# Designs tried in a protein design run: peptides against a protein of PDB entry 4KTY. Part 61

Target 1, 266 residues: chain A of PDB entry 4KTY
Amino acid sequence: YVLNDIGVIFYGEVNDIKTRSWSYGQFEDGILDTCLYVMDRAQMDLSGRGNPIKVSRVGSAMVNAKDDEGVLVGSWDNIYAYGVPPSAWTGSVDILLEYRSSENPVRYGQCWVFAGVFNTFLRCLGIPARIVTNYFSAHDNDANLQMDIFLEEDGNVNSKLTKDSVWNYHCWNEAWMTRPDLPVGFGGWQAVDSTPQENSDGMYRCGPASVQAIKHGHVCFQFDAPFVFAEVNSDLIYITAKKDGTHVVENVDATHIGKLIVTKQI

## One batch from the design tools (peptide; aimed at target 1 I149 N168 H256)

Design b2_p26_2_s4 (made by RFdiffusion4, then SolubleMPNN; from b2_p26_2, 10 letters changed)
Fold by OpenDDE base, seed 2:
Structure b2_p26_2_s4 (fold): chain B 266 residues (1-266), chain A 26 residues (1-26)
Amino acid sequence: as target 1 above (266 residues)
Amino acid sequence: GYEEVEYVENPKTPRNVPKIPNFDLS
């Protein structure tokens, strides 16, 4: 998980799994220097750079451009006139080198691009890392651990009331580390995500969240465990908004979110 | 839950859910 410089990223639909090759290039000239530069831009002190907890959290913030002029600008509007379409990238090297050279955020990325660059960042710094893909990945925007889907009386989604959303797929990273800040047994793989989704204590970042904690429902463990838990395990709550202003829960679906979470095995 | 696999294909749940697709790479 550290030495491989070419990987496979899963995407597509749960019933039509697709793969994309991605060149991490963590050993290419200038890449390690760029990763150090990223931490410099984050104003991360030297003492913290040896702590994978701090490094992965800073990385999750800095790989996206929000808040701190980080590496990648996200765009999902299918109009990428002022940069490179997300689908055109084949690896992390060109992105990171452009960032280092221009000292400005690189356009554009989506989840697999964020995950690819973040994976390079982690591996460059000696942190074992992999990319995982979650199909039907929930985006809980109000931190209630459920997806509130508001429906019109005719059964159509009320887009004005419905703020939560679901990605057909979403890619993020898992980083291997000990977690002395957590109870025994919750080290190992930690979910970290550089795709800007929600504000986490002041900036767009996510993790590290203990995978073991998430699996066992321990959402109180830092960092961002509730959000990650919701991504993979939210119940869909279908609520009909009546014309009289009342809300009626019509259905609860506990099986839709997180139907498949995949990563490449060694 | 988490599953570490090389390839798995599951049926899609046909529900009316707000969906934001990522860019189609196909």
Scores: peptide ipSAE 0.026, ipTM 0.597, DockQ to the pose 0.160
OpenDDE base, seeds 1, 3, 4, 5: peptide ipSAE 0.016, 0.023, 0.006, 0.024; ipTM 0.427, 0.533, 0.437, 0.596

Design b2_p26_3 (made by RFdiffusion4)
Pose (drawn by RFdiffusion4):
Structure b2_p26_3 (pose): chain A 261 residues (1-241, 247-266), chain P 26 residues (1-26)
Amino acid sequence: YVLNDIGVIFYGEVNDIKTRSWSYGQFEDGILDTCLYVMDRAQMDLSGRGNPIKVSRVGSAMVNAKDDEGVLVGSWDNIYAYGVPPSAWTGSVDILLEYRSSENPVRYGQCWVFAGVFNTFLRCLGIPARIVTNYFSAHDNDANLQMDIFLEEDGNVNSKLTKDSVWNYHCWNEAWMTRPDLPVGFGGWQAVDSTPQENSDGMYRCGPASVQAIKHGHVCFQFDAPFVFAEVNSDLIYITAHVVENVDATHIGKLIVTKQI
Amino acid sequence: SEMEEYELSNQHFYDRLEELKKEEAE
């Protein structure tokens, strides 16, 4: 989780698992300097850079280009003007070195690309890290920790009212650290996510959220545990527009995986 | 295959609701 500069990112379906190799390249010439440049550009106060909670949270904001001209711009537009389609990247090095050289956000990326670059950032600085993949990953748009699916009278999905969504898969990172800001028992792996989905305190960032706290539903502990809980375990609520029609308690988060040791 | 992230279609949720109703009817 620190010294391996190559990895595997899982994607596809639960019974049709695909793998994508990834070069983290945290030891390549120019990468460590690039990680320092990322924190400088985020205007991160130097006095907080010894705190992995802060470093990881800044990283979750700065790896994406929203709000702060960070590293990577997300796109699903099937055009990818003036850049590289997200599927073309095979590692983090070219993205990070281009960012340092051009001093401009790099185009383009999707969830595994954000996760790959963020993983490079963490391991390069010495924060143990890994990439996790969540199949049937929920995206909660109204912060009620459930998927609200609104139905028309005919029982079809009302696409105007329905805002929440579900991804075939989503990838984020886990960073290893103590959590002196939380009660004992909530250190270890922290979920951190640099793919923009929901604002957290006015910026697109997410975490560190204690995985142990998410497991027992103690999502009151900072940061962004409710959103992460909703990604892995929100119920689907079918609502006819308001009458609750049905509840699917098993659809979300069918499987979560990471590369074996 | 190329790696691609996408949202599930509305048809997926419709089929799943009909499957849940069939399970309840049993």

Design b2_p26_3_s1 (made by RFdiffusion4, then SolubleMPNN; from b2_p26_3, 13 letters changed)
Fold by OpenDDE base, seed 1:
Structure b2_p26_3_s1 (fold): chain B 266 residues (1-266), chain A 26 residues (1-26)
Amino acid sequence: as target 1 above (266 residues)
Amino acid sequence: DEPEQYALSDSYFQKLLEELKKKKAL
């Protein structure tokens, strides 16, 4: 998890699972210095740099450009002017070195690019890390632990009535660490996500969220456990939005979100 | 062309809902 500098990232769809190679390059010249530079840009205290909880949380914020002029600018509009299309990247090294050289956010990334760069960051700093791909990944925008799908009175789905959405797939990271800030048993793999999706206490960041806690339904533990839980375990709630403003639950599907979660171990 | 990572469309969920209704009717 720390020594491997080349990995495989899963993407695509459940019915068409694809893999791509990604070069992490955590041992390449200038990469460690760049990771330290990222923490410097975050104004992270030296005392916190030895704490994987703080480091991973800062990393989740700084790998994306939002809020703090971090490493990567996300784009999902299929128009990537003034930068590199997300699919053109093959590894983390060029991105990190460009960031270090220009001192400006690098364009552009999508989830696997964020996850790839974040994985390099974590591994470079000695934190065991891996990439996880979640198919049918929910984005619960209103923090109600469900994926709302609104219908008009005629029964037609209208996504404009909610900010909730579902990705065909989404990639994030898991980092291995102890969690002395949590009850015993909730250390180990922690979900962290640098793709800018939701605001977490004032910044676009996510995690570390205990994977064990999430698996056991403990969403009250820091950080961002409800959001990560919703990504993998939200029920699809089909709601009819009536003209009078009332909402009626028409159907519930508890089996669709997080239908397939894939990670490569070693 | 759609980006590689994308949000599922209204038509996707519409189809899914119809399938769900059919299953529940059985």
Scores: peptide ipSAE 0.612, ipTM 0.907, DockQ to the pose 0.617
OpenDDE base, seeds 2, 3, 4, 5: peptide ipSAE 0.597, 0.590, 0.600, 0.600; ipTM 0.917, 0.916, 0.904, 0.919

Design b2_p26_3_s2 (made by RFdiffusion4, then SolubleMPNN; from b2_p26_3, 18 letters changed)
Fold by OpenDDE base, seed 2:
Structure b2_p26_3_s2 (fold): chain B 266 residues (1-266), chain A 26 residues (1-26)
Amino acid sequence: as target 1 above (266 residues)
Amino acid sequence: DLPEQFALPDSFFEELLKELKKKKEL
């Protein structure tokens, strides 16, 4: 989890799982220095740089460009003007070196690019890390642990009311660390995500969230456990908005979100 | 054209709901 400089990232669909190679390049010249530079740009205190909890949380913020002129600009519009299409990247090295050289965010990334760069960052700093792919990954944006789908009376989706969304797939990272800030048993793998999805205490960042806590429904444990829980375990709630302003739950589907979670066994 | 990673369209959920309703009728 630390020594492998080439990895495999899962993508595609549940019924057509695909893999791509990703060069992490954590041992390449200038990469460690760039990771340190990222923490410098974050104005991270030296005392915190030895704490994987703080480092992973800062990394989740800084690998995306939002808020802090971090490493990667996300784009999902399929245009990618003035940058590199996300699919053109094959590894972290070029991205990180460009960031270090230009001192400006690099364009463009989607989830696997964010996860790839973040994986390099974590591994460079001695934090065991892996990439996880979740198919049918929910984005709960109101923190109710549900995927609320609002419907018109005719059964069509009301896009104005429906704010939650579901990714065809989403990649994030798991980082291995102790969690002395949590009860015993909730160390180990922690979900961290650098893809800018939701604001967490003023920044687009996510985690570390205890995988064990999430697995057992302990969403009260820091950080961002409710969001990560919702990504993998939200029910689809179909709600009809009536003309009188009332909402009626028409259907519930508990089988689609987080239908498959895949990580490479190393 | 859709990007590689994309939010599922409204039509996906509409069709899924139709399937779910059919299952309830059976």
Scores: peptide ipSAE 0.616, ipTM 0.919, DockQ to the pose 0.626
OpenDDE base, seeds 1, 3, 4, 5: peptide ipSAE 0.608, 0.607, 0.608, 0.609; ipTM 0.918, 0.916, 0.917, 0.917

Design b2_p26_3_s3 (made by RFdiffusion4, then SolubleMPNN; from b2_p26_3, 18 letters changed)
Fold by OpenDDE base, seed 2:
Structure b2_p26_3_s3 (fold): chain B 266 residues (1-266), chain A 26 residues (1-26)
Amino acid sequence: as target 1 above (266 residues)
Amino acid sequence: DLPQQYALPDSYFEKLLKELKEKLAK
């Protein structure tokens, strides 16, 4: 989880799983220096740079460009007019070196690009890390642990009222660390995510969230456990908005979100 | 077959709901 400089990222559809090779390049010239530069740009104290909790949280913020002129600009509109299409990247090295030389965010990334660069960042700094792909990954943006789908009376989705969304797939990272800030048993793999999805206490960042805590429904444990839990375990709630202003739950589907979660074992 | 992440469209859920209703009615 630290030594491999080439990895495999899962993407595609649950019924047609695909893989992509990704060069992390954590041992390439200038990459470690760039990772240190990223922490410098974050104005991270030297004392915190030895703490994987702080480092992974800072990394989750800085790998995306939002808030802090971090590494990558996300784009999902299939235009990519002012940069490189996300699918054109084959590894982290070119992205990180471009960021270091230009000192400006690199365009463009989607989830696997963010996860790839973040994986390099973590591994460079000695934090065991892997990429996880979640198919049918929910984005709960009102922190109610549900995927609320609002419907018109005719059964069509009301896009105005429906604020939550579901990714066909989403990639994030798991980082291995002890969690002395949590109860015993909730160390180990921690979910961290650099794809800008939700504001977490003032910044677009996510984690570290204890995987064990998430698996056992302990969403009260820092950081961002409710959001990560919702990504993998939200119920689809179909709500009809009546003309009289009332909301009626028409159906609930507890089996769709997080239908498949895949990660490389070694 | 290049990777493309996207939010599932409204039509996906409309279809899914229809299937769910049919399943529950069965």
Scores: peptide ipSAE 0.645, ipTM 0.927, DockQ to the pose 0.886
OpenDDE base, seeds 1, 3, 4, 5: peptide ipSAE 0.622, 0.619, 0.619, 0.625; ipTM 0.924, 0.922, 0.923, 0.923

Design b2_p26_3_s4 (made by RFdiffusion4, then SolubleMPNN; from b2_p26_3, 19 letters changed)
Fold by OpenDDE base, seed 2:
Structure b2_p26_3_s4 (fold): chain B 266 residues (1-266), chain A 26 residues (1-26)
Amino acid sequence: as target 1 above (266 residues)
Amino acid sequence: DEPVQYALPDSYFEELKKKLEEEKAK
């Protein structure tokens, strides 16, 4: 989880799982220095740089460009002017070195690019890390742990009311660390996510969230456990907005979100 | 076969809901 400089990222669809190789390049010249530079840009104090909880949370924020002129600018509109299409990247090295030299955010990334760069960052700093792919990954943006799908009476989705969304797939990272800030048993793998999805206490970041806590429904544990829980376990709630203004729950699907979660075994 | 991450379109859920309704009718 630290030594491998080449990895595999899962993507595609549940019924058509695909893989892409990704060069992490954590041992390449200038990469460690760039990771330190990232923490410098975050104005992270020296004392915190030895704490994987703080480091992973800062990395979660800084690998995306939002808020702090971090490493990567995301784009999902299939128009990548003024940069590199996300699919053109093959590893973290070029991205990180470009960031270091230009001192400006690099364009563009999607989830696997963010996860790839973040994985390099974590591994460079001695934090065991892996990439996780979640198929049918929910984005709950109102923190109710549900995917609320509002429908008109004719069955069409009401786009005005429907604020939540579902990714075909989403990649994030798991980082291995002790969690002395949590009760015993909730150390180990922690979910961290650098893809800018939701604001967490003032900036776009996510985690570390205890995987064990999430598995057992303990969403009260820091950081961002409710959001991560929702990504993998949200129920699809189909709500019909009636003409009279009332909302009626028509269907609940508890089996669709997080239908498959894949990570490299090694 | 390039990796493309995208939000599922409205039509996906509309069709899914329709399937659920058909199952209830059985």
Scores: peptide ipSAE 0.623, ipTM 0.923, DockQ to the pose 0.900
OpenDDE base, seeds 1, 3, 4, 5: peptide ipSAE 0.618, 0.618, 0.603, 0.622; ipTM 0.922, 0.923, 0.919, 0.924; seed 3 fails the geometry check

Design b2_p26_4 (made by RFdiffusion4)
Pose (drawn by RFdiffusion4):
Structure b2_p26_4 (pose): chain A 261 residues (1-241, 247-266), chain P 26 residues (1-26)
Amino acid sequence: YVLNDIGVIFYGEVNDIKTRSWSYGQFEDGILDTCLYVMDRAQMDLSGRGNPIKVSRVGSAMVNAKDDEGVLVGSWDNIYAYGVPPSAWTGSVDILLEYRSSENPVRYGQCWVFAGVFNTFLRCLGIPARIVTNYFSAHDNDANLQMDIFLEEDGNVNSKLTKDSVWNYHCWNEAWMTRPDLPVGFGGWQAVDSTPQENSDGMYRCGPASVQAIKHGHVCFQFDAPFVFAEVNSDLIYITAHVVENVDATHIGKLIVTKQI
Amino acid sequence: SYEEVDYVDFTRDKSTATYIPEIHRP
């Protein structure tokens, strides 16, 4: 989780698992300096850089280009003007070195690409890290921790009212650290996510959210545990437009995996 | 090839899920 500079990112389907190799390249010339440049550009106060909670949270904001001209721009537009399609990248090095050289956000990326770059950032600085993949990952748009699916009278999905969504898969990172800001028992792996989905305190960032706190539903502990809980375990609520028609308690988060040791 | 990661305190249902094209995304 610190010294391995290559890895595997899992994607596809639960019974059709695909793998994508990834070069983290945290030891390549120019990468460590690039990680320091990322924190400088985020205008992160130096006095907080010994705190992995802060470093990881800043990283979750700065790896994406929204709000702060950070590292990577997301796209699903099937055109990818003036850049590289997200699927073309095979590691983090070219992205990070291009960012340092051009001093401009790099185009383009999707969730595994954000996760790969963020993993490089964490391991390069010495924060143990890994990439996790969540199959059938929920995206909660109204912060009620459930998927609200609105149905027309005919029972079909009303696409105008329905805003929540589900991904075939989504990848984020876990960072290892104590959580002196939380009661004892909630350190260890913290979910951190640099793929923009929902604002957290006015910026696209997510975490660190204690995985142990998410497991027992104690999502009151900072940061962004309710959103992460919703990604892995929200119920699907079918609502006819308002009457609750059905509840699917098993659809979301069918499997979560990471590369073996 | 991988290790499972638990985010809940119960065993997950890994059976085939119904795909819903209107809400699902790549």

Design b2_p26_4_s1 (made by RFdiffusion4, then SolubleMPNN; from b2_p26_4, 7 letters changed)
Fold by OpenDDE base, seed 4:
Structure b2_p26_4_s1 (fold): chain B 266 residues (1-266), chain A 26 residues (1-26)
Amino acid sequence: as target 1 above (266 residues)
Amino acid sequence: SYEEVDYVDYERDTSEATKIPEIELP
């Protein structure tokens, strides 16, 4: 995980799984320096730079441009003026070097680009990391661990009543580390996500969330376990919004979200 | 659930992630 500088990222649809190659380039000239620069821009204390928990959390914040003029500006509206379309990137190197040179956020990224750059960042700093793709990935906006789907009385979906949404796929990272801040057994793979989705204690960042904790429903464990749990295991709650303002749960689907979560083993 | 794979040879394209606007009621 640390030594591989080329990877495969899964994307597409659950019934039409696709792959793309990504060059991490963690050993290329200037990349480590750029990763250190990123931590400098984050004003990260030197004492914390040896702690993978702190590093991964800072990385999750800094790989996106929000809040702190981090590395990548996200765009999902298919309008990529003044930058590079997310799909045009093939690796982390050009992005990181541009960031280092310009000292300004690079345009543009989406989840796999964020994950690719973040993977490079983690690997550069000696943290084993991999990219994970979740198909039907929930975005719980109201932190209720549910994917709320509001229906009109006629059965049609009303997307205006919630900010909850589902990605056809979403990519994030898992980083390997011990978690002395958690109970025994919750070290190992930690979910971290640099794609700006939700504010976490004042910044657009996510993780590290213990994968073991998520798998066992321990959403109270720091960091951002509820959000990550929701991404992979939210129940779809179909709620009929009545004209009188009442809400009635019509159905619950516990199988839709997180139908497939894949990562390359080597 | 998590699935680890060695390698999968799937088609590569430039598809971007999208929000699913509508979900079918079971």
Scores: peptide ipSAE 0.114, ipTM 0.622, DockQ to the pose 0.094
OpenDDE base, seeds 1, 2, 3, 5: peptide ipSAE 0.137, 0.021, 0.031, 0.016; ipTM 0.630, 0.589, 0.580, 0.494; seeds 1, 3, 5 fail the geometry check

Design b2_p26_4_s2 (made by RFdiffusion4, then SolubleMPNN; from b2_p26_4, 9 letters changed)
Fold by OpenDDE base, seed 4:
Structure b2_p26_4_s2 (fold): chain B 266 residues (1-266), chain A 26 residues (1-26)
Amino acid sequence: as target 1 above (266 residues)
Amino acid sequence: SYEEVDYVDYERDKSEVKKIPEIEKE
């Protein structure tokens, strides 16, 4: 989880799983220096740089450009004229070195690019990390631990009534660390995500969220456990929006979200 | 490949689709 400089990222559809290679390059010249530079840009104090909880949380914020001129600018609109298309990246090295050289956010990334760069960042700093792919990954926008799907009276989906969405797949990271800030037993793998999805206490960041906590439904545990829980285990709530403005819950699907969660074995 | 996959089980609810009674909510 630390020594491998080349990895595999799973993507695609749950019924058509695909893989892509990613060069993490955590040992290449300038990469560690760039990771330190990232922490400098985050104005992270020296005392915190040895704490994987703080480092991973800062990393989740800084790998995306939002809020703090971090490493990567996300783009999902198929307009990549002012940078590199997300699919063109093959590893973290060029991205990180460009960031260090230009001192400006690098364009462009999507989830696997964010996860790849973040994985490099974590591994560079000695934090065991892996990339996780979740198929049918929910994006709970209203923090209600469910994926609301609004239907018109005719049964058609009304996407305007909610900002909730489902990714066909989403990649994030798990980082290995102790969690002395949590009850005993909730250390180990922690979900962290640098893809800018939701604001977490003022910044686009996510985690570390205890995987064990998520597994056992302890969504009250910091950080961002409700969001991560929703990504992997939210129910689909089908709601009919009536013309009179009332909402009627018609169906609940507890099987769709988080259909498959995978990571590469070391 | 699937042989190199570590499945991460988050113990998601595996309940089947449920039809629930009509409940009005805001």
Scores: peptide ipSAE 0.026, ipTM 0.519, DockQ to the pose 0.128
OpenDDE base, seeds 1, 2, 3, 5: peptide ipSAE 0.030, 0.013, 0.020, 0.018; ipTM 0.534, 0.461, 0.439, 0.478; seeds 1, 3, 5 fail the geometry check

Design b2_p26_4_s3 (made by RFdiffusion4, then SolubleMPNN; from b2_p26_4, 9 letters changed)
Fold by OpenDDE base, seed 2:
Structure b2_p26_4_s3 (fold): chain B 266 residues (1-266), chain A 26 residues (1-26)
Amino acid sequence: as target 1 above (266 residues)
Amino acid sequence: DYEEVDYVDYERDTSEAEIIPEIQLP
């Protein structure tokens, strides 16, 4: 299934799971060349191009346009002027070929588009890859491994104080590789994410993070394990900010985040 | 058909919980 040029991406709500077809097109003319071009734009040295750890990390950075004029510009404001709405894309081929021809970032993407293009990139370069969907995916932006949700006295979210966020769903990729840079047993599937969410050591990228490491709470293992851990396993801390400036913890939910994580069945 | 991916080393309560509104990313 990893070699299929057409895939299925899960999205929607945890109680209303939906599927979207996506044409990866890793075997289409010009796609491999475009993937190589992406690495050229990243100024990746030739020696590193054979290392799936480096390749997946570079791909994570380059599939998004931030920092390095990478492939896709993200947009979530439902106003997609000067480009294609994320929902209009059906596969990676048109996006990658447009990027190659224009040499400018392509507009626009959201998580499944990023994941789709990234999946093509990985597969083209011989890295087994798949897309996973996490329902109730947390975005921890202060690296405390919890979601601090600030509430008004009426129970509504205080958006001024609340910096962390939760996606109804989020898609990212898993890439299969050995991890000689980690202890034995932490190879296999590695989480990598090209959706620009958080700065990782100077640029918007994420991973590779060992799924096994995350599963067993080894967030000290590179790369970006704390962020990915938070996406799937952070506690929701509901805090009421009182008028007197005090904070009161109203509730803690340890079960909400990462309620369901799925990929295409083999 | 989907396959669950195991990121958590414990059984999580999958009962319906309050849906938190999505907050726009910075």
Scores: peptide ipSAE 0.330, ipTM 0.711, DockQ to the pose 0.626
OpenDDE base, seeds 1, 3, 4, 5: peptide ipSAE 0.297, 0.247, 0.061, 0.313; ipTM 0.704, 0.673, 0.473, 0.698

Design b2_p26_4_s4 (made by RFdiffusion4, then SolubleMPNN; from b2_p26_4, 8 letters changed)
Fold by OpenDDE base, seed 5:
Structure b2_p26_4_s4 (fold): chain B 266 residues (1-266), chain A 26 residues (1-26)
Amino acid sequence: as target 1 above (266 residues)
Amino acid sequence: MYEEVDYVDYERDKSEAEVIPEIELP
C-alpha cells in the first residue's frame, strides 16, 4: 500500500466491471518534491505535515483545482480541447510534474484520475492508501442522506426537479491511519476524496471519514461522514410531482446505492 | 482481481446515528 507503484482501478458498470492500469510512480524523480510543493501551496504548517489526518484532508482539497489552484481541473462535458482528455492519462507522474513545472492546474481529470493522483500523493508521503470504486454512487446535494428522484405523472424522471444524481461508478481513496480524534475502534481505513463534489466547511474536499464509522452509521463523526454515508447507503426516494403541486412517494429503494464497492486485492 | 470493501450493513437500522461534536486534532 506504500511500496507498490503500479495499480489497478476498477470502473464501468456493476454488471460489466472493467479495469485500467495506473502508474502511481511515487518514487520517480521530482514526485516527492512536487508533493511537498503541493503542501507549500496549501500553506500547511510544518507541524501538520506529520499528521496523516491533516495531510489527507489538505490533499483532498489540493488535488483538485477548485478554491486553491490545486493540481487537477475536472471536466465532464466531453470537451477537452485545452488539455488532455481524462481517459488519456495512464499515471500520476506526468500530471504531478506538469503541475510542478507550470505552477498551474492540469487539465483534465475525472474521478479515477483524481483518485490516481491522490493515491500517489498519499503513498509518496508514507500514508498507506488504496483506490476504491463504488458502483451506483450517490451524490447528495442537500445533505439529507437520501436521493430524491422526482417523476412526471407518466413515470419519467423530471430532470428539472431532480437535483441529486447517481454515478454509474465513482472512485475515491482510503488512507490508513489512527484516529485519536475519534472514539476507540474508528482508526484504520479512512475515506478521502479529491474529486470536487461538495463544499466541506469552505472548500471542495472530503474526509478523512472513518470507514468503520460509516459502516456503523456514525454519520456525525468528522470529517464529511454524512456525505460519504450518502454515497454508499442513500435510499432512493421516487416522488411523483403531480400537476396540482402534490408530491407522492411512489417507491423507496434502500439497496440500489452502493451495489458493489471494490478495491484491488493484495 | 478485486475484493469487496464493506461500507454498508444493510441489516442495521439506518436511523441510528451518533452525534459527536467536532474536536481539535492533536
Scores: peptide ipSAE 0.384, ipTM 0.752, DockQ to the pose 0.224
OpenDDE base, seeds 1, 2, 3, 4: peptide ipSAE 0.361, 0.368, 0.359, 0.007; ipTM 0.738, 0.750, 0.727, 0.414; seed 4 fails the geometry check

